# Designs tried in a protein design run: peptides against a protein of PDB entry 7BDX. Part 84

Target 1, 212 residues: chain A of PDB entry 7BDX
Amino acid sequence: EMGAAACTLLWGVSSSEEVVKAILGGDKALKFFSITGQTMESFVKSLDGDVQELDSDESQFVFALAGIVTNVAAIACGREFLVNSSRVLLDTILQLLGDLKPGQCTKLKVLMLMSLYNVSINLKGLKYISESPGFIPLLWWLLSDPDAEVCLHVLRLVQSVVLEPEVFSKSASEFRSSLPLQRILAMSKSRNPRLQTAAQELLEDLRTLEHN

## One batch from the design tools (peptide; made by RFdiffusion4, then SolubleMPNN)

Design b2_p13_4_s4 (from b2_p13_4, 4 letters changed)
Fold by OpenDDE base, seed 1:
Structure b2_p13_4_s4 (fold): chain B 212 residues (1-212), chain C 212 residues (1-212), chain A 13 residues (1-13)
Amino acid sequence: as target 1 above (212 residues)
Amino acid sequence: as target 1 above (212 residues)
Amino acid sequence: DIDELLDLILESL
């Protein structure tokens, strides 16, 4: 209980840039984010057995950790820290997104995808995650999720790749050969306005790249 | 491990007034500080058995909690919150300071005494803690501690009582009858300059009150 | 989104 409450409060205050700077300015930042990755991984591994109640203190604790990573990645110095000093955490997030089944741990997937999207705002971050082994297959795996919010954040991450020529050119052949076009087209007709818009924008960006 | 690390980071960032306001502005502040008191109490109760290593994750977690309370109490709105809404936590801190033996859990005692001192900056806070049952005996019990830093923070809290006529007048008879004058005089000759100064200032303040 | 998730997490605590 108390650990989850304290971590949730830390998550809440980490929405501030000054708080992110304070977290990263400490001598424990490296250790904290290392243990964060291990904790998230341990939680996901525990899901194979008992149906952990999504409302458990453990779930809330891990959600708060994922939220902290997301908030850190929202700030330029936080992105720099993660990409330069906490690559293992990024690798862990990519791994966990692959290990989770479609429809499993939706809230955690959303938070992890938001963190990766925030990292992708930095060209060095985008390069790092997009060059991860199996990154493109992972995007399509995640895009198979029944949750509209998961799919939305996948589309945003795909858009970050497509909009950066230096990144997209390296994977363009694999991207084109595996693109789940019918699924993206279906999302562009979604009743969810955020998902609809994201899918439409991505389709427009892809059309622009085919004509250049 | 991770809970202690997260709580330690929350403590670190809680040195900011804006972070304290953010913590208190949430709907979970009441619950958080309630559980904080319970956690600190549980830790102190666990000490009667196994010599808990002072460097344990549990110890670090409780130190971080006590540090958060201290930082919250350092801010005017934080003092108002504690005195108006979290009196049970203040009662818990007073209780735990009484339950701990001289020389036991020095670091925790210092943090708790610092929190009470910060609360005492508010007249309402000072009134509340000074009217606690056994408050004056508790001060003298704490002043018997072999640790100079514990004694320093006790003297600072005593000074807060002495300097407020509206508070001191209510307890002046008990205070005068029980005052460990020889011990305070010994502290005024300490090699520790902070302890020496605090004891000298208190003796001067007491002399001023006897002549008025 | 994060604020809404925070609120949901906070409500579940």
Scores: peptide ipSAE 0.000, ipTM 0.635, DockQ to the pose 0.049; fails the geometry check
Fold by OpenDDE base, seed 4:
Structure b2_p13_4_s4 (fold): chain B 212 residues (1-212), chain C 212 residues (1-212), chain A 13 residues (1-13)
Amino acid sequence: as target 1 above (212 residues)
Amino acid sequence: as target 1 above (212 residues)
Amino acid sequence: DIDELLDLILESL
């Protein structure tokens, strides 16, 4: 109970750049993000099948942790910190996204994907994430999720790759050969306007890259 | 481990007024401070005699909680919140200070006393604390502590009472009749310069009040 | 003092 409350408060205030700077300026930042990754991994491994108790203190605690990572990654100094000093956390997030089944831990997946997207705003972060083993297959695995928010955040992350020629060029062959085009086309017809727009934009970006 | 780390980070950033405003502006503030009091009480009740494991995750967690309360009380809106909406927490802190033996949980006592002192900066807070049952005996109990920092913060809190005529007048008779004058005189001769100064100033303030 | 409070935490870690 108390841990979840404290973590939720820390998450709420971590939306401020000043708070992120204060977190990162403290001697505990490295330890905090190390334990964060371990805690998230432990939680995902403890899940009994596809049933997640969304309202549990444990779930709330892990959501708050993922939210903190997302908020830290939203800020320039936070991205630099994560990419330079917390790569193990990024590797853990990538691993957990692969371990989770479609429809499992939807809220956590969204938060983890948001954190990866925020890290991808930094070219060094995008390079690191995109060079992770199995990254392209992972994107397609995640894009198979029935949840529209999960798929939206996958499409945003895919777009970050496609919009960076230096990154896209390294994986362009694998990307093109494995692209779930029919799935993205289906999303471009979604009733969810955010998902529809993101899928349409990605398809346009991909068409532009085929003509260049 | 993770709870202590998160709470410690929240404590570190709670020194900022902006962060305190963010904590108090959230829907979780009331719940957080309620659970804080309960957690601190549970910790104090779980102590096996006078031995405190200072380096335990549990101790660190409780110290961070007490530190957060102290930092919140250092800010005007935080004092208003505590005095208006978290009186149970103040009552809990007063109770715990009475339950702890001399030399027991020194660091926690210091933090709790600092929080009470910070609340006492507000006249409404000072009134509330000083009107608590057994407040005067509690001050003298705490002043019997062998720790110089505990005694220093007791003297500061006593000074807050003495410097407020509206508050002091209500308890002046009980205060004068129970005053541990010999103990305060001994502190005025301490090798600890902070304790020495605080005891000297209090003795001067008391002399001034006897002449008025 | 926040620094004193931080020092108290740091000493407790």
Scores: peptide ipSAE 0.013, ipTM 0.607, DockQ to the pose 0.043; fails the geometry check
Fold by OpenDDE base, seed 2:
Structure b2_p13_4_s4 (fold): chain B 212 residues (1-212), chain C 212 residues (1-212), chain A 13 residues (1-13)
Amino acid sequence: as target 1 above (212 residues)
Amino acid sequence: as target 1 above (212 residues)
Amino acid sequence: DIDELLDLILESL
C-alpha cells in the first residue's frame, strides 16, 4: 500500500521538469532506474497465469514506475539520461512490450509506449530503440493489440521512425516488407478520432516515402 | 527494496517547496499522510523485541516517510495542511515518540522531532501539539534520551513553547513543576556545541520568564 | 540533499 502511494506521489511530481532534474541529479538515479526495470520485469513475469488484478498495489506501483519513466523521457535531460545511462531499462521496456499478450496490461503498455515515444523525440533515443533487435516485428506485434490506445501509441512511434530519414533508411527494407498496411488502413477508419488521425497521418507519410 | 527507493526519492525531492505544493495539491495527499502515520506506527510496533536492523528497507522506508513529513512541515502550506488535515499523523508522531525507548530509533526520533519543531513554527501547530495529552511529560521523557541530537531537537521544541507566551501561559504551571532543570543544565555543559548552545539559550529564556 | 536521499534510497534497496 504505502509503496504504491509513495511511488504514485513520485509519479505525480515527476511531471515537473525541475523534479525530473532533481531525480537525475542524484547519484542514485542509475540504481533507481535499474530497479525500476527489474520491478517492471518481475511484475510482467508474475502475470503469467494469474488474473490481472489491475487494482492491486503491485499493479499501481508498476504503473507509477512506468509513469515516472514516461515523465523522465518527456524532458530533454531525462531522454539523455535514459539513452546514455539507462539503456537496460529501455531494453527491458522493449522486452516487456514483446512479452505482454494483446490486451494484456493495456495501461502498462500505454505508459511504456509513451515512454518509448518520448525517448524517440531524441534522435539518439530513436536510433537506439529502432536498432534494438526485433524492433520492427515488435511494432507489428503491438499493432495487433485490440486496444485503440495501445495502437495509437504504436502508430505514433512508427511515425517517429518514418519521419527520421536517417533512422528509416536503415529499417526501410524490413519496414516495407513487413508493414501491416491493411491493419493501418483499418485504423484510419477507426471510430477513435485520435487513432484515425494517427493512422491517416502515417499513411500520408508512407505515401510520401514511396514517391521519393 | 523499490518501495524504499521510491519513498527516498520522494523524500529528496520534497525538500523543494514546489514539490511540497505539488504533493499537497494532489487528491491523494490525505491518504498518503494517513498511511504514513499507519506505516510509522506499524514499524515502531514491530520493533518491540527485535534488534533494530537500522539498515533494513523497512527502516529506510520509515525514515524516508518521516523525512517527507519533516520537509512538508518546513513549508508554510505544509504546516497548514498537517495542522488542518493530518492531525492524526501529528498525534501518531507524538505517540511514537512516547512509545520509543531512550536510545531506540534515534534517527526516526530526530526526524519526528524535526517535523514537530517545523509544525511548531506555525502558532496553530504549536498550539495543537502543546495541547496534546501528555505533551509536557513527553518532552521530559524525550529529554532523557542519551542521544545528543534527540535532546537538541527536544530543546528546540521546548524553546518554541517557551517563546510563545500564549502557548506557554497555558502550560507554565505544569512546565515549571516538572522542568528537569538539572538535565538542561547538564546539557548546557555538553561537548556537543549545538546542544550546548540550545540548552544555554533555553536557560536564558527561562530566566527571562521568571523575572516577568 | 537529493544525493543523500538517493543514497538512502539505494542503501534501502
Scores: peptide ipSAE 0.029, ipTM 0.623, DockQ to the pose 0.272; fails the geometry check
Fold by OpenDDE base, seed 3:
Structure b2_p13_4_s4 (fold): chain B 212 residues (1-212), chain C 212 residues (1-212), chain A 13 residues (1-13)
Amino acid sequence: as target 1 above (212 residues)
Amino acid sequence: as target 1 above (212 residues)
Amino acid sequence: DIDELLDLILESL
């Protein structure tokens, strides 16, 4: 209970750039983000056994951790820290996104996808994530999710790859050969306006890339 | 482990006024400080049984909680919040200070005394604390501690009462009749310069109050 | 000090 409350408060205040700088300026930042990854991994591994109630203190604690990572990644110095010093955490997030089934832990999946998207704003971060083994299959696995918010954040991450020629050129063949075009076309007709717009923009970007 | 780490990070960043405002601006502040009091109380009650290692994760977690309260109380808006909305926490801190024996949990005792002193900077806070049942006996109980830092922070809290005529006048009879003058005189001769100064200043203030 | 507080965490881990 108290751990989840403290972590949730830290999540809330981590929306401030000053708080992110304070977290990262301390000698403990490295250890904190290391333990963060381990804790998130332990939680996801525990889901195969006991039905952890989604509203449990453990779930809230892990959501708060994922939220902290997302907020840190929203700031330039936070992205630089994650990409330079905490790559193991990024690897863990990619792994956990692969381990979660469609429809499983949607809130956590959204937060992790938001963190990866925020990291992708840094070219070095985008390179690191996109060069991870199984990254493109992972995007399609995640895009199979029935949840519109999961799909939205996947499409945003896909767009980050598509909009960066230096990154996209390396994966363009695999990307084109495996692209779930019918799924993205279906999303462009979604009743969710945010998902619809994101899918439509991605389809426009993809058309532009085919003509160039 | 991770809970203590998150809470200590929150403690560290709570030294910033902006972070205090962010903590208090959230919808979770009331719940956090309620659970804080309960967690601190549970810890102190557990000390009568198992020798909780002073360096345990549980001890560190509780020290971090007490540190957060101290840092919040150092800020004007934080004092106002504690005095207006979280009085149960102040009552808990006063109770826990009474339950702890001389020489027991010195670090926690210092942090709790610092929080009460910081709250006492607000006249409304000083009134609330000083009107608590057994407050004066509690001060003398705490001043029996062999630890110089505990005694220093008790003397600072005593001085907050002495320097406020509106508060001191209500307790002046009980204060004068129970004052451990010989103990304070002994502290004025301490080898600890901070304790020596605080005891000497208090003795000067007390002499001034006897002549007025 | 934040650094002293952070040192206390690492020692407790």
Scores: peptide ipSAE 0.018, ipTM 0.530, DockQ to the pose 0.078; fails the geometry check

Design b2_p13_5_s1 (from b2_p13_5, 8 letters changed)
Fold by OpenDDE base, seed 5:
Structure b2_p13_5_s1 (fold): chain B 212 residues (1-212), chain C 212 residues (1-212), chain A 13 residues (1-13)
Amino acid sequence: as target 1 above (212 residues)
Amino acid sequence: as target 1 above (212 residues)
Amino acid sequence: SELREGLRTDPYS
């Protein structure tokens, strides 16, 4: 209980850039992010397919950790730190996103996807995550999620790849051969306006790349 | 481990007034400070006279909690919050300071004493803690500690009482009858310059009050 | 790419 409460407060205050800088300026940041990955991994492994109650202290603790990672990745120095000094955490997030089944731990998936999106704002970060083994299959696996918010953040991450020629060119063949076009087209007709817009924009970007 | 790491980061960032305001602006602050008191109490009760290793995760966690309370109490709105909304935490700190033996958990005692000193900057806070049952005996109990830093912060808290006529007048008889003058005189001859100065200043303040 | 604003989250959202 106390750990979850403290971590939730840390999540709340991490919305400030100055707080993120203060977190990263300390010598304990490396240890914190190392243990973060381990804690998230242990939590996901403990789920064993059981629908853990969303309201457990353990769930809230892990949500707060993922929220902190997201907020750190939201700013330039935070992205630089994660990509330079906490690659294991990024690898863990990618792995956990692959381990979770569609509909499982939706809120955690959203937060982890948001963190990866934030990392993808940095070219070095985008290169790192996109060059990870199984990244393209992982995107399509995640895009099969029934949750609109999960799918939205997957589409945003896909767009980050598509909008960077240096990154897209390296995987363009694999990307095109595996693209779940029917799924993206279905999302472009979604009743969720955010998902609809994201899918439409991505389809437009993809069309532009086919004509060039 | 993770809880201690998160709480340590929260302690570090709580040195900022803006972070303290952000902590207190959330609806979770009340719960956090309630559980803080319970956690500190549970820790002290678990010591059972055993010299717990200063480096345990549990110790570090409780130190971080006490550090957060200190930093919250360091600013005006934090003092107001603690005195208005977290009196149980103040009562717990007073109780735990009484429960700990001389030489036991020195660093925790220092942090708790610093928090009470910070609370004493607020007249309402000083009134609250000084009107607590056994407060004067508690000061003298704590002043018997062999640690110079514990004694320094006790002397500072005693000075806070002495410098406030409205507070001092209520307990002046009890204070004078129980004053460990020989102990304070010994501290005024300490090799620790901070302790020496604090003891000298307090002796000067006390002399001034006897002449008025 | 770096001109994009990062997504922020809070526990109250």
Scores: peptide ipSAE 0.417, ipTM 0.861, DockQ to the pose 0.298
Fold by OpenDDE base, seed 3:
Structure b2_p13_5_s1 (fold): chain B 212 residues (1-212), chain C 212 residues (1-212), chain A 13 residues (1-13)
Amino acid sequence: as target 1 above (212 residues)
Amino acid sequence: as target 1 above (212 residues)
Amino acid sequence: SELREGLRTDPYS
């Protein structure tokens, strides 16, 4: 309870760039992000396969942690910190996204995907994530999720790969051979306008890449 | 562990007035400060009489909580919030300061006394604290502490009472009859320059009050 | 790539 309350307040104030700089400028940031991954992993491992996202203090605590990671990754110095000093956390986020079933812990998936998207704004971060074993299969696994917000943030992460020639070239063969084109085409017809737009833009970017 | 890490980061950033305003502007602040008192109380109750301040995750967590309360009370809107909406926390801090033996949990005592001093900058806060049952005996109990920092912050809180005629007049008889004058005189001769100065200033203020 | 604004999250959103 108390941890969740404190972490929620920290999440709220971490929306400020100056607060993120203050967090990272302290000597405790490394320890915090190290334990964050372990805490998130312990939570996901404690979820029985049929247990939905519970509105519990534990869930709120883990959401706040994922929210803080996202907000740190939202700014340049935060991305640099994560990619340079907290790679284990990025590995953990990738692992947890793979461990979660479709429809399981949707809010946590969204927050983790937002953090990965933010990390992907940094070329070094995008390289690190995209070079992770099983990254392309993970994207397609996540894109099979019934949740539109999960799919939206997956599409944004896919777009970060597609729009970066240096990264896309390394995975282009695997990407093309496994691309769930019919799923993306279906999303481009979604009633969710954000999902629809993201899928349309990705399809346009993919068409441009096929012509080059 | 994770709670202590998050709370320590929140403590660090709470030194900013804008961060305190952001904490208080959120809908979770009331819950946070409500649980803070309970957490601090549980910690103090778990201390065996002979257990010194352990450098534990639990201790660090409680210190961070006390530090956050202090930093919130350091600014005008934070004092207003505590006095209007978190009085139970102030009551808890007063209780815990009484429950702790001389030399027990010195760092926590210092932080709690700093929070009370900050609250005492607000006349409404000073009234609330000074009108608490056993407040004057509590000050003298705390002033018997062997720690110079504890005594320093007690003297500052005593000075807040002495310098506020509206508050001092209500307790002047009890204050004069129980004043540990010899202890304060001894502190005015301390090798600790901060304690020495605070004791000298208080003695001067008391002399001024005797002549009025 | 670095010119993109990162996504921010809020516990109140």
Scores: peptide ipSAE 0.418, ipTM 0.861, DockQ to the pose 0.318
Fold by OpenDDE base, seed 4:
Structure b2_p13_5_s1 (fold): chain B 212 residues (1-212), chain C 212 residues (1-212), chain A 13 residues (1-13)
Amino acid sequence: as target 1 above (212 residues)
Amino acid sequence: as target 1 above (212 residues)
Amino acid sequence: SELREGLRTDPYS
């Protein structure tokens, strides 16, 4: 209980850039983010056996951790820190996104995807994530999720790749050959306006790349 | 481990006034401080049985909690919050200070005393603390501690009482009759300059009150 | 791309 409460408060205040700078300016940041990855992994591994109630203290704690990572990645120095000093955490997030089934831990997936998207704003971060083993298959696995928010954040991450020629060129062949075009087209007709817009924009970006 | 790490980061960032405002501006603050008191109490109760290593995760977690309370109390809105909405936590801190033996949990005592001192900066806070059952005996119990930092913060809290005529007048008889004058005089000769100064100042304040 | 604002989250959303 107390750990989740403390971590939730830390999550809330981490929406401030100055708080993120304070978190990263201390000697505790490395340890914190190291244990964060381990804790998130342990939680996801536990889901295969026990129906963890979505509102459990452990779930709330892990959501708060993922929220903190997201908020750290939201700012330039936070992205730099994660990409330079917490790559194992990024690897863990990518792994966990692959391990989770469609519809499983939707809130956690959204938070993790938001963190990866934020990291992808930095070219070095985008390179690191996109060069991760199985990244392209992972995107399509995640895009099969029935949840609109999961799919939205996947589309945003895909868009980050296609908008960076240096990154896209490395994966362009695999990307084009495996692209779930029908799924993206279906999303462009979604009643969710955010998902609809993101899918339409991505389709436009892809068409532009086919003509160049 | 992770709970202590998260709480330690929250402690670190709580040194900022804006972070304290953010903590208190959310709907989670009441719950957090409620559980904080319970957690600290549970920790202190556990000390009677198990030699908790000073560097345990649990110890570090409780130190961080006490540090957060101190930092919240360091600012005006934080004092107001504690005195209005978290009186049970203040009562718990006073209780725990009484339950701990001289030399036991020195770091925790210092943090708790600092939080009470900070609360005492507000007249309403000082009134509340000083009107707590056994407050005067508690001060003398704490002043028997061999640790100079514990004694220093007790002297500061005593000074907060003697400097407020409205508060001091209510306890003046008990205070004068039970005052460990010889102990305070001994502290005024301490090699610790902070303790020496605090004891000298308090002795001067007391002499001034005897003449008025 | 680097000028994009990062997504922020809070415990209440």
Scores: peptide ipSAE 0.419, ipTM 0.862, DockQ to the pose 0.328
Fold by OpenDDE base, seed 1:
Structure b2_p13_5_s1 (fold): chain B 212 residues (1-212), chain C 212 residues (1-212), chain A 13 residues (1-13)
Amino acid sequence: as target 1 above (212 residues)
Amino acid sequence: as target 1 above (212 residues)
Amino acid sequence: SELREGLRTDPYS
């Protein structure tokens, strides 16, 4: 209980850039982000067969951790820190996104995907995550999720890849051969306006790349 | 481990006034400070008979909690919050300071005493803590500690009482009858310059009150 | 790419 409460407060204040800078300026940051990955991994491994109690203290703790990572990655210096000093955490997030089934742990998936999207704003971060083994299959696996918010954040992450020629060129062949075009087209007709817009923009970006 | 790491980061950033305001502006603050008292109490109760492992994750967690309370109490709005909405936590801190033996949990005592000193800057806070049953005996009990830093913060808290006529007048008889004058005089000759100064200033303030 | 603002999250949202 107390750990979840403390971590939730830390999450809330981490929305401030100055707080993120303060967290990263201390000698405790490396340890914190190292243990964060382990904690998130342990939580996901414990879900095998049990009905996820979304309101449990453990769940709230892990959500807060994922929220903190997201807020750190939202800031330029936070992205630099994660990409330079917390690669294990990024690898863990990618792994956990692969281990979770469609419809499983939706809130956690959303937070982790937001973190990866934020990391993808940094070219070095985008290079790192996109060069991860199975990254493209992982995107399509995640895009099969029934949750519109999961799909939205996957589409944003795909857009980050597509908009960076230096990254897209490396995987363009695999990307084109495996692209779930019909699914993206279906999302472009979604009743969810955010999902609809993200799918439309991605389709426009893809059309532009086919003509260049 | 993760709880201690998260709480340590929260402690570090809580030194900022803006972070304290952000913590208190959320709906989670009341729950956090309620559980804080319970956690600190549980820790102190667990110490009965065991050698305090000062470096344990549990110890670090409780130190971080006490540090957060101190930093919250350092700010005017934080004092107002504690005195209006977290009186149970203040009562717990007073209780724990009484339950600990001289030389026991020195670091925690220092942090808790700093919190009470900060609360004492608010007249309402000073009134509240000084009207607690056994407050004056508690001050003298704490002033018997072998640690100079504990004694320093006790003297500062005593000074907060002495400098406020509206509070001092209520307990002046008990205060005068129980004042460990020889101990304070000994502290005024301490090799520790901070302790020496605090004892000298208190003796000067007391002399001024005897002549008025 | 680096000029994009990152997504922030809040425990109260």
Scores: peptide ipSAE 0.418, ipTM 0.862, DockQ to the pose 0.319

